# Peptides against a protein of PDB entry 4N78, part 115

Target 1, 186 residues: chain A of PDB entry 4N78
Amino acid sequence: HFQVICRLLGYQGIAVVMEELLKVVKSLLQGTILQYVKTLMEVMPKICRLPRHEYGSPGILEFFHHQLKDIVEYAELKTVCFQNLREVGNAILFCLLIEQSLSLEEVCDLLHAAPFQNILPRVHVKEGERLDAKMKRLESKYAPLHLVPLIERLGTPQQIAIAREGDLLTKERLCCGLSMFEVILT
Target 2, 155 residues: chain B of PDB entry 4N78
Amino acid sequence: MAELQMLLEEEIPGGRRALFDSYTNLERVADYCENNYIQSADKQRALEETKAYTTQSLASVAYLINTLANNVLQMLDIQASQLRRMESSINHISQTVDIHKEKVARREIGILTTNKNTSRTHKIIAPANLERPVRYIRKPIDYTILDDIGHGVKW

## One batch from the design tools (peptide; made by RFdiffusion4, then SolubleMPNN)

Design b2_p16_3_s3 (from b2_p16_3, 7 letters changed)
Fold by OpenDDE base, seed 4:
Structure b2_p16_3_s3 (fold): chain B 186 residues (1-186), chain C 155 residues (1-155), chain A 16 residues (1-16)
Amino acid sequence: as target 1 above (186 residues)
Amino acid sequence: as target 2 above (155 residues)
Amino acid sequence: PYAGLIGEEFLEGMKL
């Protein structure tokens, strides 16, 4: 689904969706969640020390349950605050999955374009084969497919310009060094 | 343009008119040949004359049809060439627009991106300072990212 | 291919 969304929206659509999600997340964080956090901080026990281990796990749990009773009994926390946190979480996950899906699409595009752009993978060399010879053979094999040099030789100035720009755009992808998710987390 | 116009306005209509006139003339020739054969005392001569007129008429019509057909073909070739040129122009414009749209889209999404910090610790460090929107900085493409992708590169 | 068989002279004769 996310792959289809990425294909459908493209960079423009993804950007718009991400911007709107960021606004929503910001609104939730600065609004409702912040208010609940402030309230929780007020009701939080000022001194909550770890009880002695001699009380055992049940006793320790009961101790913390008692100390946090006001928080646990805060009904709005369960109904509203947790829902808002879930929404934020879903938004974050959505952004992550979109970025991952986009990265996969971009990688596929790069891989498909690579032979036309003189980008050759390191070929697996079997024992006894010279890597250099194999790479040279591969380069020679794909040399006729180099689009920009081909168009530079045969094309009009306008076609050359378009080919160069297209080549650049094909090479430059977000997956090569950019992260949207990091921006969302900031 | 002038050649196409000449074909459309003069040559092809002229050729069609010539064929029509030829039809009328052929009817007259046929009537003449029939009457000449009936009235002639020398039927053999009349027949030979009719054969000559028939051959001439067929050749004339064939020529007119061939000329007209060639003119129509030439017209179509010119039109096809014009269409190809138009298509090329449209494609160029379309590509230019698409590139522009892509650049705009990339700028927009680029604003929403930061450089991948290889720092393993996804510490959600709230940036202390509202860092200025990181301008999209073109980084050199590291193609090593592709090394792990594909059936052929088993490390 | 037919241009050789159907001479211009032949068209002039039909206008007569």
Scores: peptide ipSAE 0.016, ipTM 0.657, DockQ to the pose 0.006
Fold by OpenDDE base, seed 5:
Structure b2_p16_3_s3 (fold): chain B 186 residues (1-186), chain C 155 residues (1-155), chain A 16 residues (1-16)
Amino acid sequence: as target 1 above (186 residues)
Amino acid sequence: as target 2 above (155 residues)
Amino acid sequence: PYAGLIGEEFLEGMKL
């Protein structure tokens, strides 16, 4: 699904969706969640000391349950605050999955373009074969597919300009060094 | 443009008219040949003259048809060339627009991106003690360990 | 190939 979304939206559509999600997240964090956090801070016990270890795990749990009873029983926390936190979480996950899906699409594009851009994978060399000789043969085999040099030789100035720009746009992808998710987390 | 216009407005219509006029002329030639043959005392000569006119008439018609056909072909070639130029122009515009849109889209999404901190993988300082690579002894995977985890019917 | 067979004179004569 996310791959399809990435293909359908493209960079622009993804940008718009991400911006809107960021706005939503910001609104949730600075609005409702912040208010609940403030309220929770007000009702938080001023002094919450660690109980003695002699109470064991059950006793410690009961102690904290008692100290936090008012918070745990706060109905709006369960219904509204946690829902908002889920929404934030979902938004974050959505952004992550979109970025991952986009990265996959970009990698696929790069791989598809590679033969046309003189980007060749390192070939496996059998014992006794020279890597350099094999690579040169591979380069020579794919040389006719080099789009930019071909157009530079045969094309009009306008076609050459378009080809160069297209080549640049093909090479420059987000997956090469940019992260959206890091921005979302800040 | 001028050549195409000349072909469309003058040469092809003119060729069609010439071909039509040739019909009338051929009828006249036929009438002449018939009358000449009837009136001539030398029927052999009249026949040879008729053959000559027939051959010439056929050649004339063939020439007119060939000229007209060539003009039509030339017209079509010019039109095909114009269409190719138009296609090329449209494609160029389309590609320019697409590149522009892509650049805009990339700027928009770029605002939402930061450089991936390639954390300089701290040189994993190989621990000084080269623990001798413990020879990986392939212990056969004892799959019986999984027998207790699955709902498999213990026989 | 018919250019030699179709004299301008004939074309002119057919126009007469």
Scores: peptide ipSAE 0.017, ipTM 0.675, DockQ to the pose 0.005
Fold by OpenDDE base, seed 1:
Structure b2_p16_3_s3 (fold): chain B 186 residues (1-186), chain C 155 residues (1-155), chain A 16 residues (1-16)
Amino acid sequence: as target 1 above (186 residues)
Amino acid sequence: as target 2 above (155 residues)
Amino acid sequence: PYAGLIGEEFLEGMKL
């Protein structure tokens, strides 16, 4: 699903969605969640001492339950606050999955373009073969597929310009060095 | 452009008119040949003359048709070439627009990106001495060790 | 009298 979303939205659509999600997350964090956190801080016992271990686990639990009774009984915490936290969590996960899916798509594009861009895969060299000789042979084999040089030789100036721009856009992908998710976490 | 215009406005219409005129002329030639054959004392000569006119007339019409056909074909070729040029131009514009849109989109998404901190994962040099897996003896967590850290109410 | 009915251009083309 996320791959399809990435394909359908493209960079622009993804950007818009991410921006809106960030706004939503910000709104949730600075609004409702912050308010609940403030309220929780106000009702939080100022001094919560650990009970003696002699009371055993049930006694300790009962102690904390009593100390936190006001928090536990705060119905809005379980309903509204946790729902908002779920929404934030879902938004974060969505962003992560979109970025991952986008990265996969970009990698696929790069791989598909590679033969046309003089990007040769590292060939496994069998024992005794010179890597350089294999690479040179591979380069020679794929040389006719190099799009930009081909167009530079045969194309019009306009075609050459477009080919170069297209080549650049193909090579420069987000997955090569950029992260959206890191921005979201910040 | 001038060639196409000449073909459309002059050559092709002219060729069509010439064909129409040839029809009228052929009718006249036919009438002449018929009358000449009837009136001539030497019917063999008249027949040979008629054959000559017939051959000439057919050749003329064939030429006119061929010329007209070639002009039409030439016109179509020019038009086809113009269409191809137009297509190429449209494609160029389309590609330019697409590149532009892509650049805009990339700028937009780029604002939402940061450089991947390639944390140089320090090669965790596996310590040469594989410390023998210390059998994790589950020492019961002596929670009493934490008893001194808390402000426990000393009774 | 009807020699003019057939274009001179065609006659020239046939002589080739």
Scores: peptide ipSAE 0.022, ipTM 0.674, DockQ to the pose 0.005; fails the geometry check
Fold by OpenDDE base, seed 2:
Structure b2_p16_3_s3 (fold): chain B 186 residues (1-186), chain C 155 residues (1-155), chain A 16 residues (1-16)
Amino acid sequence: as target 1 above (186 residues)
Amino acid sequence: as target 2 above (155 residues)
Amino acid sequence: PYAGLIGEEFLEGMKL
């Protein structure tokens, strides 16, 4: 599903969705969640001493249940605050999954473009073969597929300009050094 | 442009008219040849004249058809070339627009990105001295420490 | 070279 969303929205659509999600998350955090946290801090027992271990685990649990009774019984916390926290959590997860899906698509695009851009994978060399000779042979094999040099030789000035810009745009991808999720977490 | 216009407005219509006129003229020539053969006292001469007119007529029609066909082909070639130029121009504009849209989209999403902290995986310089794998000696958990914790039924 | 050989001028020349 996230892969399909990434394909449908593209960079622009993803940017718009992410911006709106950030606004929503910010609104939830600075508004409702902040208010509930403040209220919870006010209702929080000022002095919560650890009960003696002699009361055993059930007694300690009952002690904390009694001290936190007002918080546990706060109905709005369960219905509204936890829902807002779920929404924030879902938004964060959504952003993470979108970025991961986008990164996968970009990697696939880079891999598909690589033969046309003179980007060759390191070939596994069997024992006894020279890596350099094998790489040179591979480079020579794919040399006719190099798009920019081919267009520079055969194309019009306009085609050459477009090919160079297209090549640059193909090479420069977010997955190469940029993270959206890190911005969301900041 | 001028050549295409000349072909469309003058040469091709003119060639079509000439071909139509040729059809009418051929009928007249046929009638003449028939009457001449019937009325002539010298049938051999009349036959030779008919052969000459037939040959001339066939050559004329062949020329008219060839000229018209060549003009039509030339017209089609010019139109095909114009269409190819238009297609190339449209494709160039489309590609330029797509590149521009992509650049704009990348700027927009770029605002929402930060540089990946490439944690330079500090090459864990394998300490030169391979610390001997400290054999994890599993100390047996002494559970007797828990014997005093809980209402254990002293069997 | 054979353009107009079966034209009106040609028919007139035939004394049609």
Scores: peptide ipSAE 0.016, ipTM 0.668, DockQ to the pose 0.004; fails the geometry check

Design b2_p16_3_s4 (from b2_p16_3, 6 letters changed)
Fold by OpenDDE base, seed 3:
Structure b2_p16_3_s4 (fold): chain B 186 residues (1-186), chain C 155 residues (1-155), chain A 16 residues (1-16)
Amino acid sequence: as target 1 above (186 residues)
Amino acid sequence: as target 2 above (155 residues)
Amino acid sequence: PYQGLIGEEFLEGMKE
């Protein structure tokens, strides 16, 4: 699903969605969640000492239940605050998954474009073969597929410019060194 | 441009008019030949003259048709060439717009990105012993692993 | 190729 979303939205669509999600998260954090956190801090017992071990596990549990009774009975905490936290969590997960999916799509695009951009994989060399000779053969084999040089030779100046720009855009991808998720966590 | 205009405005209409005129002229020639044959004392000579006029008339019509056809073909070729040039221009504009849109999109998403902290990968000290290149056994990508992903028809 | 077959004189004569 996330792969399909990435394909459908593209860079621009993803950017818009991410920006809107960030706004929502910010609104939730600075608004409702902050208010509930402040309220919780006010109702939190000022002094909560560890009960004596002599009371056993049930007595300790009852002690903490009593100390936190006001918090546990705060119905709005469960219905509103936890829901908002869930929404924030979902937004974070969404951002993570969309970035991962985008990275996969970008890698696929790079791999598909590689033969046309003179990017050759390292080839396994059998015993007795020279790597350099094999690479040279591969380069020669794929040389006719090099798009930019081909267009430079056969194309108009306008076509050459477009081909170069297209080549650059094809090579430049977020997966090569950029992260969106890190920005979200910041 | 001048050639196409000449073809459209002068040569082709002129050729069509010439063919139409030829039709009327052929009718006159036919009438002449008929009358000449009827009135002539030497029927053989009149017949030979008729044959000559017929041959000439056919040749003239053939020439007019051929000329007109060639002019039409030339006109079509010029128009086709113009359309191809126009198509090329439109394609260039379209590509330029697409590239621009892509650049804008990349700027927008770029604002939402930060550089990946390339942790100084500890120089993986290449173990001195170059492990024998593990024979890359091309494991065929088992695409069946994806068969359970999505609403694909389980056969 | 057919220009030689149609004498200009013939065409002019047909117009009269």
Scores: peptide ipSAE 0.017, ipTM 0.670, DockQ to the pose 0.005
Fold by OpenDDE base, seed 2:
Structure b2_p16_3_s4 (fold): chain B 186 residues (1-186), chain C 155 residues (1-155), chain A 16 residues (1-16)
Amino acid sequence: as target 1 above (186 residues)
Amino acid sequence: as target 2 above (155 residues)
Amino acid sequence: PYQGLIGEEFLEGMKE
């Protein structure tokens, strides 16, 4: 599903969705969640000492349940605050999954373009073969597919310009050095 | 443009008219040959004249058809060339627009990105001194320490 | 040599 969304929206659509999600998250964090956190801080027991281990696990649980009774019984916390936190969490997860899906799509595009851009995979060399000789053979094999030099030789000036720009745009992808999710986290 | 216009407006219509006129003229020639053969005392001469007119008429029609066909082919070639030029222009515009849209989209999404901290995995400089693998001596967990903790049924 | 249109001039020449 996320792959389909990435393909459908493209860079522009993803940017718009991410911006709107960031606005929503910011609004939730600075508004409702902040207010609830402030309220929770006010009702939080000023002194919550660890009970003695002698009370056992059930006694310790009851102690904390009693100390936090006002917080646990706060109905709005369960219905509104936790829902808002869920929404924030979902938004973060959505952003993560979109970025991952986009990265996969970009990697696929890069892999498909690689033969046309003189980007060759590192070939496994069997014992006794020279890596350099094998790479040269591979380069020679794919040389006719090198698009920009081909167009520079056969194309019009306009076609050459477009080919160079297209080549640059194909090489420069977000997955090569940029992260959206890191921006969402700070 | 001038050549295509001349072909469309003058040469091809003119060739079609000439071919039609040729049809009418052939009918007249046929009538003449028939009458000449009937009225002539020398039937052999009349037949030879008919053969000559027939050959000339066929050659003339063949020439007219060939000329018209060549003009039509030339017209089609010019039109095909024009279409190819238009296609090239459309493709160029389309590609330019797509590149522009892509650049705009990339700027927009770029604002939402930061550089991946390539945590250069510090080359774990293998410490020169291969610290001898500290043999993980699994000290057996002495569970007897827990024997006094719990209401175990003393048998 | 056969560039001549079978025209009226040609037919008139045949009638002479």
Scores: peptide ipSAE 0.015, ipTM 0.676, DockQ to the pose 0.004
Fold by OpenDDE base, seed 5:
Structure b2_p16_3_s4 (fold): chain B 186 residues (1-186), chain C 155 residues (1-155), chain A 16 residues (1-16)
Amino acid sequence: as target 1 above (186 residues)
Amino acid sequence: as target 2 above (155 residues)
Amino acid sequence: PYQGLIGEEFLEGMKE
């Protein structure tokens, strides 16, 4: 699903969605969640000492339940605040999955373009074969597919410009060193 | 443009008119040959003359048709070439627009990105210093990272 | 010799 979304939206659509999600998250965090957190801080016991271990786990739990009773019984916390937190979480996950999916698509594009850009994979060399010889053979095999040199030789100046720009755009991908997810976490 | 215009406005219409006129001329030739044969004392000579005129007439018509046909073909070739040029121009514009759109889109999404900090160091040290956005140094894309993703058929 | 257009020249030749 996320791959389809990435393909459908493209960079622009993804950017728009991400921006809007960030706005939503920001709104949730700075608005409702912040308000609840402030309220919770106000009702938080000022002094909450660790009970003695002698009370055992159940006793300790009951102690904290008693101390936090007002918080636990705060209905809006469960229904509204936690829901908002869930929404934030979902937004984060969505962003992560979109980025991952986008990265996969970009990698695929890079791989598909590679033969046309004189980017050759390292071939597996069997014992006794020279890597250099295989690579040269591979280079020779794909040399006619080198798009930019081909267009530079046969194309018009406009075509050459487009080919160069296209080549650049093909090489420059987010997956090469950029992360959207880190921005979302900031 | 001038050549196409000449073909469309002068050569082809002229050729068509010439063919039409040839019809009238052929009728006259036929009438002449008929009358000449009837009036001639030497029927054999008249027949030979008729044969000569017939051959000449056919050759002339064939020439006119051939010339007209060639002009039409030339016209079509020029038009086809013009269409190809137009197509090329449209494609160029389209590609330029697409590239532009892509650049815009990339800028937009780029705002939402940061450089992947390859820093191995686990320490979530709150970067005290807002490191100035490290200028995107175009590091050559190390495609070796993709080596593991390709189903390299280990032959 | 037959490259001539059926034209006035041809018709004139018929009048002689």
Scores: peptide ipSAE 0.015, ipTM 0.667, DockQ to the pose 0.005
Fold by OpenDDE base, seed 4:
Structure b2_p16_3_s4 (fold): chain B 186 residues (1-186), chain C 155 residues (1-155), chain A 16 residues (1-16)
Amino acid sequence: as target 1 above (186 residues)
Amino acid sequence: as target 2 above (155 residues)
Amino acid sequence: PYQGLIGEEFLEGMKE
């Protein structure tokens, strides 16, 4: 589903969606969540000492349940605050999944374009073969597929310009060094 | 343009008129041949004359049709060439627009991106200072990121 | 009488 969304929206659509999601997240964090956090801080026990280990795990749990009883019984925390946190979480996950899906699409595009852009994979050299010789053979094999040089030789100035720009756009992808998710976490 | 116009306005209509006139003339020739054969005392001569006119008429019509057909074909070739040129022009414009739109889109999404910090430190250190929107600096594309994708040899 | 009515241009071209 996310791959289809990425294909449908493209870079511009993804940018718009991400921007709007960021606004929503910001609104939730600075609004309702912040208010609930402030309220929770006010009702939180000022002094919560660790009970003695002699009470065992059940006793310690009961102690904390008693200390946090007011927080646990706060109905709005369960209904509103947790819902808002869920929405924020979903938004974050959505952004992550979109970025991952976009990265996959970009990688696929790069891989498909590679033979036409003089991007050759490192060839596995078997023992005894010279890497340089294999690479030269590979370069020679794919040289006729190099689109930009071909168009530069045979094309009109306008075609050459378009080919160069297209080549550049094909090579430059977000997955090569940019992250949207880091901005979102920011 | 002048050639196409001449074909459309003069040569093809002229050829069509000539063919129509030829039809009328053929009818007259047929009438003449019929009357000549009936009235002539020398039927053999009249028949030979009719044969000559028939051959001439057939040749003339064939020539007119061929000429007209060639002119129509030439017209179509010119028009096809013009359409191809127009298509090429439209395609170039379309591609230019698409490239521009893509560049704009990339700028927009680029604002929402930051450089991947290769620093292993998992600590999402919230940069204290709201780093100014890092201008999308075109970094050289490192294609090594693709090395792990596919059946490539793990180095 | 009708020799000139049909294919003058064609007949002239064939005489070349």
Scores: peptide ipSAE 0.020, ipTM 0.671, DockQ to the pose 0.005

